# Ledger of designs, part 5: peptides against a protein of PDB entry 5OOQ

Target 1, 227 residues: chain A of PDB entry 5OOQ
Amino acid sequence: YREDVRQVVTHPANALSFLQPGRLVEISVNGKDNYGWGAVVDFAKRINKRNPSAVYTDHESYIVNVVVNTMYIDSPVNLLKPFNPTLPEGIRPAEEGEKSICAVIPITLDSIKSIGNLRLYMPKDIRASGQKETVGKSLREVNRRFPDGIPVLDPVKNMKIEDEDFLKLMKKIDVLNTKLSSNPLTNSMRLEELYGKYSRKHDLHEDMKQLKRKISESQAVIQLDDL

## One batch from the design tools (peptide; made by RFdiffusion4, then SolubleMPNN)

Design b2_p30_8_s1 (from b2_p30_8, 12 letters changed)
Fold by OpenDDE base, seed 5:
Structure b2_p30_8_s1 (fold): chain B 227 residues (1-227), chain A 30 residues (1-30)
Amino acid sequence: as target 1 above (227 residues)
Amino acid sequence: DEEEEKKKKEEEEEKKKKEEEENGKLIYPS
C-alpha cells in the first residue's frame, strides 16, 4: 500500500506542482541507494537527444535535479551528466563511517520516496562554488530541527489529490493504520477522509488512468491474497 | 520612504506566509 501511495504521489500529474526549488524530497535511487532528504533544484521533461522518439514511463518522463548532502566523497561526481538520470557507476550515498559531500544529482520521479512539506531557500546559482554546501548545511539543520523526521506532504490535504481510487486506497490504508497504530501516515489519512467527502471527481489524464489501473490490479492481488 | 519600506516588508511577509501555507514552510539557511 505504501508503494501504491508513492506511485500516485510521485506521478507527474501530482508531484510536479510540488517540486519547486528547495522542496525537500527523500531520495532512493535504484531501490538501493538511499540519499536521504535532498532539496529540489529544478525539473525538466526528459528528452533523449539521441532518441527523440524515446517513450518513457510517467515516472521516468521527468528529471528532477536535487541537491544531496550524502554523496560518497569518492563518487565520480564529475561523470554526472546534467539531466541524465542514469547515474554513472560509483555514484552512491556514503555508507556509515564514510565521508560525504554535497552533489546535484539528476533523478527520476520514481526515485522520490517521499515529498516533504518543507522548502529550503535556494541560492540563485546552485552551481556556484560553495552553494551546494550551503544547501547541505541547511539540510543538516532541517534534520536537526525535525529529529522525528521531516514532515511529509499530505496527499489529500496538501497535494489535493482527489482521485477516487486513490482516496479509496487511502481510506483502506487508514483503516489498516488505525488497526496498526504505528504508521505516521495515520494523521494524514484521517484528513483524507475529510477531504474525500469534498473531493470532486476530476477527469484524470490518461496517464493517471493507467496508474489507477495498476493500483486496482495491485489491490485485486492483495484481495486475492487476503482471501 | 520609511512607511513605504514598512509596507513593502509587510507585503513580503504576508506573501511569505501565504507561500508557506500553500507550499510548506520555507527554511532559510542559518
Scores: peptide ipSAE 0.247, ipTM 0.681, DockQ to the pose 0.625
Fold by OpenDDE base, seed 2:
Structure b2_p30_8_s1 (fold): chain B 227 residues (1-227), chain A 30 residues (1-30)
Amino acid sequence: as target 1 above (227 residues)
Amino acid sequence: DEEEEKKKKEEEEEKKKKEEEENGKLIYPS
């Protein structure tokens, strides 16, 4: 269910309007490289100059440039290519005990785990010397201020995702979380009152149908485990 | 007019609050 929510939230139709400069996003590249919370610099539609006819999935069709403060110090950051989400070998987050540096990395929407309900005031020229480090300090300060985690955008209240299938999904998650209320992980996705702004319904319909199917399948599995 | 300035300030605060509710709080570097 969390992955299903993530797929909807990170879809271009929903996510792009919340990827303003300074927007905090939680970053995981290739499902394994967790950079933690970074700050959005900008985004652009992905263009393949070598193959202009290349078709990308919705989640891979945009490149988001983000400042991270968790880049491994010995990573070959000089090999990073703007708007190329295929990161060079050796580009990784610092592990425990390793030193980290600030870097701007290009990621796809699929590499966003969550979108924060916070924005940093960004320097006008992030490429200028020392500006990345300033953002890095701000990221550390934010993490210090929010020891229980950075607040995540509410998909319904904040993002105004009003797709019926998504709302049903969110209700199911809420019911499951209420039943699982003995587990501390449930508190973050309290469905605030579904405010009904219907405007962005059309583009997410197919993705939501697939999500409904996956939710139904997942519920069937949970019912089987409770028997 | 002091009353007009107060009304403008309240409207700006309400606009800021609404923007923070929709888009999140803007954090300035310390």
Scores: peptide ipSAE 0.260, ipTM 0.679, DockQ to the pose 0.671
Fold by OpenDDE base, seed 3:
Structure b2_p30_8_s1 (fold): chain B 227 residues (1-227), chain A 30 residues (1-30)
Amino acid sequence: as target 1 above (227 residues)
Amino acid sequence: DEEEEKKKKEEEEEKKKKEEEENGKLIYPS
C-alpha cells in the first residue's frame, strides 16, 4: 500500500507541480542508496541524445537535480553528469562514521521516497562554489528543527489528488492503520488504471510549460517577498 | 496611500498564507 501511494504521488502528473526550487524530497537511489532529505534545484524531461526514440517509464521520464548533504566524501563527484541519472560507480551516501559532502545529483522520480511540505530558499547560482554547502547547512538546520521527521505533503489535502480509486486506497490505508489489521489487499491492478487515467488527462508537455511559468512566477513572488 | 499599502500588504500576506497552505512553508537560511 505505501509503495502504491508512492507510485501515485511520484507520477509526473502529480509530482512535477511540487518540484519547485528548494522543495524538500526524500531520496533513495535504486532502492538501496538512501541520501535522506535533499533540496530540488530543477527538473527536466529526460532526453537521450544518442537514442531520441528511447522510451522511458513515466517515473523515469524526468530528471530531478537535487542537492544532498550526505554524499560520501571520496565519491567521484567530478564524474557526475548533469541530467544523467545513471550515477557513476562509487557515487553513494556516506555510511556511519564516514565524512559527507554536499553534491548535486540527478535522480528520477522513482528515486523519490516522499515529497516534503517544506521548501528551502535557494541561492541564485547553486553551481557556484560554496552554494551547495550553504544549502547543506540549511538541510541540517531543517533536520534539527524537525527531529520527528520533515512533514510530508498530504496527497489529498496538499497535492489535490482526487481520483476515486486513489481516495479509496487512502481510506483503506487509514482503516488498516486504525485497525492494525494486517490483511495485505493486493490492489496492484488498479494502479495501472490510475496511471492510464493520469496519462490521458494530462498533456505532460503543456503541463511542463505551465509549470515552468508557475515556477517563474513563484520565484518572482519569492523575490518580491524578500524585498 | 497608506490604506492602499495596508491592503496590498494584507493581500500579499493572504496570498502567502494560501501559498504556504498549498505548497508548504518556505524556510529561509538562518
Scores: peptide ipSAE 0.255, ipTM 0.681, DockQ to the pose 0.529
Fold by OpenDDE base, seed 1:
Structure b2_p30_8_s1 (fold): chain B 227 residues (1-227), chain A 30 residues (1-30)
Amino acid sequence: as target 1 above (227 residues)
Amino acid sequence: DEEEEKKKKEEEEEKKKKEEEENGKLIYPS
């Protein structure tokens, strides 16, 4: 059930509007490498220059660059290629007792476990020396302030996902959580139908342009001292 | 007009509140 919700939430038709610079996202690369909460730098449509006709799944069709503060210190971060979500061998989060560093990693939407209802102020040039570390400090501070966890976007209230089948799914999940039932409510076909509805309703390219404009106009600011 | 300025500020605060409710709060480093 959580996975079904995650698939809908992380679909580009829903997620991209909430991947503004500084958006907190919980990152799990390939379902195994948990980087914890990171901050979005930017995102772009995945383009294969070598094979322009390459077709990606919806969840693999965009690359999100995120700052993480949990990168293992001895990871070969110099081998990271911008906008290449296929991470080099040895790129991993630090384990318990290991030292970590800040890094920008390219991920797919499928590597987003959750989207936080918080944004960090992001430096204009995140790739400048020391800027990643600044974001890393902010991430540590946020984690300190939210010991019970960073608030997650509500798919209905915040993300305004109004699809009837999704709403039914959410209601069923709520009922099942109350009953401690683990039965899958939806199958892959139903999710595909939901995705098909999203893809047909929106021109993602136009939506992205509009979103970029709206992001530039957003002035909602709270200082850390006000939290 | 002071009343118009007050109304404008209230509208901006309501807009900000709505934006924060929908998109989350922007946190500045201290």
Scores: peptide ipSAE 0.232, ipTM 0.679, DockQ to the pose 0.540; fails the geometry check

Design b2_p30_8_s2 (from b2_p30_8, 12 letters changed)
Fold by OpenDDE base, seed 2:
Structure b2_p30_8_s2 (fold): chain B 227 residues (1-227), chain A 30 residues (1-30)
Amino acid sequence: as target 1 above (227 residues)
Amino acid sequence: KEKEEKEKKEEEEEKKKKEEEEKGKLIYPS
């Protein structure tokens, strides 16, 4: 379910209006490289100069430039190409005990884990010397102020996503979270029933199967985090 | 005229700031 929510939230129709300069976003590149929370610089529609007829998926059709403060110090940041989300080999976040630097990286919408309900005041010229480091200091201060995590945008209350199917999904997640907090096993069965009813009504059986899988995966991750 | 334009600009900036704050809390770099 968390992944299904993420797919809806990070869709261009929903996400782009919230990717203003300074917007905090949580970044995971290729499902492996976790850069943590970064700050949006700008975004642009993805254009392939070599193949103008290239068709991208919705989540890959835009490039978001983000400042991160977790780039490994020995990463070949000089090889980064503006608006090229295919990162050079060796571009990675710093591991525990390694030194990090601030960098601007181009990412796709699919690399956004969450959109924060916070914005930084961004320098006018982020590429000028020392400006990335200023943003990096601000990111450290934000993390210090929010030890329990940076507040995430509410998809319904803040983003005004009013799609009926999405609202049903959110209601199911809320019911599951409420039940998981009381009894994990009871919550999974009720979600399955709710999704089963929804799937039959909207012929969204595959979407429900994916959602169930994502919920199960999300629950597994929550269980791993609670261990 | 200049005072009214300045006041209108300040009101528009304050409105824009409020709209941006409603879309997310603004944190200034310290």
Scores: peptide ipSAE 0.041, ipTM 0.557, DockQ to the pose 0.463
Fold by OpenDDE base, seed 3:
Parts: sequence; structure tokens; C-alpha cells
Structure b2_p30_8_s2 (fold): chain B 227 residues (1-227), chain A 30 residues (1-30)
Amino acid sequence: as target 1 above (227 residues)
Amino acid sequence: KEKEEKEKKEEEEEKKKKEEEEKGKLIYPS
């Protein structure tokens, strides 16, 4: 069920409007490399210049560039290519006892474990020397201020996901969390049908254009010190 | 007039708060 929720939340129709610069996202690459919370730099539709006919799944159809502060120091970060989510060998988070550095990594929506209800103020030029480290410091401070975890966007209240099947899923999860009921909710929701509804209802291209316009307008700014 | 302006300001602040809650709060680095 958590994965089902994640699939809906990270679907382009839902996620993209919340991937503004500075948006905190929890990152797990390939289900194994946990980078923790990072900050969104930007996103773009995945385009394969070599194979323009390449079809990606909805969750792999966009690339999100994120700043992480957990990159292993000896990772070949120089081999990272913007907007290429296929990470070079050796790109990994630091393990316990290892030193980490700040890096910008390209990820797919499928690598987003959760979307935080917080945004960092992002430097204008994140690629400039020292700017990633500034974001990295901010990420550390946020983690310090939220020892119980960074607040996650509520799919219904914040993201306004109003799909009936999704709401039913959320209700079921809530019931399961409240009830020690031994009955495994065996009813796999037809996620494919749910995604099909999103894909049909949303012109992702227009949504992205609208998002680019709105990013300039609605900056609710909270100082980190006010947290 | 003054009450209406206060109510409008409160509504606008509440709307901003809701929008902030919906879009996530932007945190400046310290």
C-alpha cells in the first residue's frame, strides 16, 4: 500500500506541480541507494536524443535534478550528466563512517520516495562553486530541526489528489493503521487504471508550462530560523 | 470599511497560508 501511494504521488500528473526549485524530496535510487532528503533544482521531460521514439513509463518520463548532501566522497561525480538518470558506476551514497559531499544528481520520479512539504531557497546558480554546499548545509539544518522526519506532503490535503480510487486506498490504509486487523488488504488496486486516468486527464506538457509560469509567482518564504 | 479590510486581509492571509500549506513552505538558508 505504501508503494501504491508512492506510485500515485510520484506520477507526473501529481508530482510535477510540487517539484519547484528547492522542494525537498526523499531519494532512493534503484530501490537500494538511499540519499535521504535532497532539494530539487529543476526537472525536464526525458528526451532521448539518440532514440526520439523511446517510450518511457510515466515515472521514468521526467528527470529531476536534485542536490544531495550524502554522496560518497570518492564517487565519480565528474561523470554525472545532467538529465541522464542512468548514474555511472560508483555513484552511491556514503555509508556509515564514510565522508560525503554535495552533488547534483539526475533522478527519475520513480526514485522519489516522498515529497516534503518544505522548500529551500535555492541559489540562482546551483552549479557555481560552493552553492551546492550551501544547499547541503541547509539540508543538514532542516534535518536537525526535524529529528522525527521532514514533513511529507499530504496527498489529499496538499496535493489535492481527489481520485476516488486513491481516496479509497488512503482510507483503507488509515483503517489498517488504526485497526490491528490481521486481514491483509489483498485487493491490489488497479494502479494501471488509475494512472491511465491521470494520463488521459492531464496534458503534462501544458501542466509543465503552467508550472514554469507559477514558479515565479507563489513564493511563500519562510526563513530557516523561523522553523 | 476598516472591518472589511481586516477581514479581507485575514482572508488573504488565510489564503496565503493555505497556498503555503499546499505548495510547501519556502525556507531560506540560514
Scores: peptide ipSAE 0.047, ipTM 0.572, DockQ to the pose 0.564; fails the geometry check
Fold by OpenDDE base, seed 4:
Structure b2_p30_8_s2 (fold): chain B 227 residues (1-227), chain A 30 residues (1-30)
Amino acid sequence: as target 1 above (227 residues)
Amino acid sequence: KEKEEKEKKEEEEEKKKKEEEEKGKLIYPS
């Protein structure tokens, strides 16, 4: 269900209007490389100059340039090509104990885990010397101000996604969250807080797998109670 | 004409600013 919500939220029809310069987005590249919260620089439609007939999925059809402050210091950032979401080998977030730097990376919409309800004031020229680092400082300050996590855009209230099937999905998730919150074992942490805390500690691919497993287990428990 | 164009531009900028504020809380660089 959360992945289904993510797919809807990150669809171009919904996401692009919220990808203004400075918009905070949570970034996971290829489900493996978690950069945490970054700031949107800009976006463009993905154009393959070598193969103009290349068809991309909706989530791969746009490239979003984002500033991250979690790039591993020894990553070959000089090999990054603007508007090329195929990242060079060695481009990765810093691990625990490693030093990080600020970088602008091109990502697809599919690499957006969540869209924040916050927007940074962005420098006019992000490519100028020191400007990425300024954004990096702002990102650290935001994380300091929101220790429990950066607020995420509400898909219905903020993004105004009015699709009936999506609203039904959201209602189902709300019911599930209420049931999970009513369960004594899960009482204390909202799924969003659980997701925010989990996202910080673990490989998002494994976290997504575990989340899918927990959702499947929760569905299995609901199915067991309905039997 | 020039005054009206300036006022219209200021109103459009204020409207754009309000729309940007409505789209998310602005945090200025420290």
Scores: peptide ipSAE 0.046, ipTM 0.548, DockQ to the pose 0.425
Fold by OpenDDE base, seed 1:
Structure b2_p30_8_s2 (fold): chain B 227 residues (1-227), chain A 30 residues (1-30)
Amino acid sequence: as target 1 above (227 residues)
Amino acid sequence: KEKEEKEKKEEEEEKKKKEEEEKGKLIYPS
């Protein structure tokens, strides 16, 4: 059920409007490499220059560039390609006792574990010397301020996912969480229908243009000091 | 002693400045 929610939340129709610069996201690459919380730099539609006819799944159809502060220091970060989510061998998070560095990594939507209800102020040029480290410091401060975890966007209240089947799923999860009963099998079929509805309703390209405009307009920033 | 106290004070001020700068970067979406 948690994975089912994640699939809906990270679908382009839902996630992209919340992937503004500085948005905190929890990153797990290929379900194995946990980088923890990172900050979104930008995102772009995945384009295969070698095969323009390449069809990606919805969750693989966009590349999100994120700053992480947990990259293993000896990772071959110089081999990272800004628009290639296929990470080179040896690119991994630091383990316990290992030193970490800040890096910008390209990920797919499928590598987003959760979307935080917080944003960082991002430098204009994240590629400039020292800027990644500045974001890395901010990420450390966020983790310090939220020892119990960074607040996650509520799919219904914050993301305004109003699909009836999704709402039913959420209610079921709430009931199950209270009952400690995991019944994973029943929800997979409805999710495919949900994804099919999202895919059919939205010309993702037109929606992206509208979303980019809305993202630029939604500058209502409440600073933590005002809370 | 005075040099160590001055260095400690400078480190503390630099730490406070960094904390304030980091505080200003945290934004809640409206």
Scores: peptide ipSAE 0.050, ipTM 0.442, DockQ to the pose 0.091; fails the geometry check

Design b2_p30_8_s3 (from b2_p30_8, 14 letters changed)
Fold by OpenDDE base, seed 5:
Structure b2_p30_8_s3 (fold): chain B 227 residues (1-227), chain A 30 residues (1-30)
Amino acid sequence: as target 1 above (227 residues)
Amino acid sequence: KKKEEEEKKKKEKEEEEKEKEEKGELILPS
């Protein structure tokens, strides 16, 4: 369910309008390298100059540049290429006890774990000396102010996602969370049973595929109106 | 009159901040 919500929230039709400069995003590259909360610099449509016919998935079709303050200090950050989301070997977050630095990394929408209900004031030139470190200080201050976690955008209230299938998904998650809160011990088995029963009745993958298709069709209509 | 205008401006700013919060546009000062 969390991954299904993430797929809808991070789809270009929903996410791009909330990726303004300074927007906080929680970053996980390839589902493995957790950089924590970073700040959006900018985004651009992914263009392969070497292969103009390259077709990307919706979640890979944009590059988002983000400032992180958790880059391992000995990472080869000089090998980072602007607008190339394929990170060089050795680019990773600092582990416990390691020193970290601030870096700008290019990511895809698929590397966004969460979008925060918060923006930072961003320097005009993030590549200027000391500007990344300023954003890094602001990120530390945000984490200090929100010890229980940075507030996440509400997909319905904030992002205005009105798809009926998505609203049904959110209601199901709320019911499950309410049940988890009421009975901590019995709910792990019942969640697996409910997930197993729901997985059999509603192919959430098919529902998500239909949702992605409706969103893609809505984008195609917007692109047709812009032409 | 001036105090009522300042309170109206304060309420309008608070409503604008709430509307920005509802739109997910909260900006923390650096």
Scores: peptide ipSAE 0.100, ipTM 0.623, DockQ to the pose 0.390
Fold by OpenDDE base, seed 3:
Structure b2_p30_8_s3 (fold): chain B 227 residues (1-227), chain A 30 residues (1-30)
Amino acid sequence: as target 1 above (227 residues)
Amino acid sequence: KKKEEEEKKKKEKEEEEKEKEEKGELILPS
């Protein structure tokens, strides 16, 4: 059930509108490399220059650049390729007792465990010297302020996911969390139907264009309110 | 005039609160 919710939440039709600069996201690469909470820099549609005919799944069709503060210090970060989510060997989070550094890593939507209901103020040039470390300090401060965990976006209230099958899934999860014994019906077939509905309802290309405008407008509004 | 201005401020605050509820809180670096 939690994985089913994650699949719906991280689908491009739902997730992209919440991947503004500074958005907090919880990151797990390849189901094993947990980087914790990072901050979104930007995102782009995945393009394979060597194989333009490459077809990606919906969750692998976009690359999200994120700042993490948990990169192992001896990781070969110089081998990171912009817009390549296939990370070089040795790129990993620091283990207990190891030193960490700040890095920008490219991830897929499938590497997002959760989307936070918080945004950081992001430096204009994150690639400039010292800027990643500034974001890293902000991430530490957020974790300090939220010891019980960073607030996660509500899929219904915040993300406005109104699909009937998804709402039924959420109700079932709520019933399970309240220890009311209702038999878990095998909902695996309903996820494909949910994705089929999202894929049909959203022209992802038009949505991305509208989203880029809304992000630009929202940044302009935030800058106008901060002036 | 004063009542209309208070109602306008109340609506702006309610829209700002709705926008915060939808977009999330922005944390500025200290």
Scores: peptide ipSAE 0.040, ipTM 0.587, DockQ to the pose 0.551
Fold by OpenDDE base, seed 2:
Structure b2_p30_8_s3 (fold): chain B 227 residues (1-227), chain A 30 residues (1-30)
Amino acid sequence: as target 1 above (227 residues)
Amino acid sequence: KKKEEEEKKKKEKEEEEKEKEEKGELILPS
């Protein structure tokens, strides 16, 4: 269910109108590299100059440039190509105890975990000396102000997603959350927050597959109990 | 009069900030 919500929220038809300069987005590249919350610089439609006939999926059809403050200091950031979401080898977030720097990285919509209900004031020229570091300071201040997490856009209230199947999905999630909040299994949502903290060491793709399977199995059990 | 205008401006700013938050357009100064 959460991945289904993410797929709808990050679809170009819904996401692009909320990717204004300074919009906070939570970033995970290739389901492995968690950069945390970054700030949108701009976006553009993906164009392959080498293969103009290349067809991209909807979630890969746009490139979003984002400022992150979690780039590993020894990452080859000079090899970053504007509007190329295929990141060079060695481009990664800093691990615990490593030093980080501010960088602008190009990502696809599929690399957005969530869209924040906040925007930063962005400098006019983010590539000018010291401007990325200014945004990096602002990102640290935001994280300081929101110790329980940055507020996420409500897909219905804020984003005005009115698709009937999506609304049914959201209602199912709300019912499940209500049932989970009434049961001591509130530990499973904390398991996802804990998974966000532990996912630094494990293949997030395998863990997400297992989580999807467990969610599907729990949904099958809940559907069996609601029958 | 001045205090009432300041309180009115404060309420108007708080209402504008709330409306921006509800729309997901809240901008934090750098």
Scores: peptide ipSAE 0.077, ipTM 0.597, DockQ to the pose 0.446
Fold by OpenDDE base, seed 4:
Formats: structure tokens, sequence, C-alpha cells
Structure b2_p30_8_s3 (fold): chain B 227 residues (1-227), chain A 30 residues (1-30)
């Protein structure tokens, strides 16, 4: 269900009107490289000058330039080609314990995991020295302000997606989420998260965050099996 | 006086715009 929602939300007909400069988007490249939340610079229709007859899927038919602050410091960022979403080898997010830098990367709509209900003020010239780092600081500040996660655009309320099948899908998801939230285990985890916010012990918060991730992943897998 | 006040307002706006560029203003969708 989440992937089906993502496919609809990231479709050009829905997504492009919300990809204004500074729009926050959550980025996952090739389903492996999670860059976290980045900021949209601009987008353009994908044009293959070498192969004008190249047919792209709807989700691959546009290139979105995004600022990320999670690029691995030793990534060959100099090999990045503007408007080429095929990233060079070695372009990856920093892992735990690695240093990261700010970079502008070209991605497809298929690499958007979610669209945030927030927009940054963007510098006029993002290519100027220091401007990417400014956006990177802003992204860190946003993450600090929203420790529970950046608010995502509501596909119905915000994006005005009125497709009947999609509305049925959203209703099913809402029912499932309500059932999950009513589950004593989910309530206990929320209670533990609430208690973890009051527990100043840094180690328990990371363990709970990892556990919450594993549970979210497990729930995502369970939801995929119930689909 | 009016020109000086307009120039002051222009400088304040330019400083506010620079401060917004440096800090990154979070714009909530209305």
Amino acid sequence: as target 1 above (227 residues)
Amino acid sequence: KKKEEEEKKKKEKEEEEKEKEEKGELILPS
C-alpha cells in the first residue's frame, strides 16, 4: 500500500506542482541509497540529446535537482553530470560515523520517497560558493525542529488527488493505521517513545529509534504481505 | 528624510533577505 501511494504521489501529474524551489523531499536512490530529506532546486523534463527516441516511464521522465546534506565526503561529486540521473559509481550517502557534505544531485521522481509539507527559502544562486552549505544548515535546522519527522503532504487534503481508486486505497490505509494504532503493542511503543523523550538517557533513545525503525520495517513488510 | 527612510527600509529588507538566505527561512504552506 505505501508503494502504491508513493507511485501515485510521485507521478508527474501530481508531484510536479509541488516541486517548487525549496520543497523538502525524502530521497532514496535505487531503493538503496537513502539521502534523507533534501531540498528541491528545480526540475526539468528528461531530454536525451543522444537518443531523442528514448522512451522513459512517467516516473523517469523528469529530472529533479535536489540539495542533500548527507553525501559521503569522499564521493566523486565532481563526476556528477547536470541533468543526468544515472549517478557515477561511488556517489552514495554517508554511513554511520562517516562525514557528509552538501551536494546537488539529479534524481528521478522514482527516487522520491515522500514530499514534505514544508519549503525552504532557497538562495538565488545555488551554484555559488557556500550556498549549498547554507541549504545544508537549513536542512539540519528543520530536522532539529521536527524530531518526530518532517510533515508529509497529505495526498488528498494538500495535493487534491481525487482519483476514486486512490481514495479507496487511502481509506484502507487509514483503517489499517487506526487498527495498528489501537493495537496494544503500538500503544505500548508510543508510550515507550513518550517515556523515552522524558528519559534523558541517550542510549535508550537510539535503541528505541532502531527498534522503531525495525518495527516500521517489519510493519511495512507485514503490510506488504497483507496486500 | 523620505529618501533616507526608503534607503533604510531597502537596507533592512536587504539585510532581512540576506539573513533569510543565510539561515534558511522555513515557509509553512499556508
Scores: peptide ipSAE 0.044, ipTM 0.502, DockQ to the pose 0.106

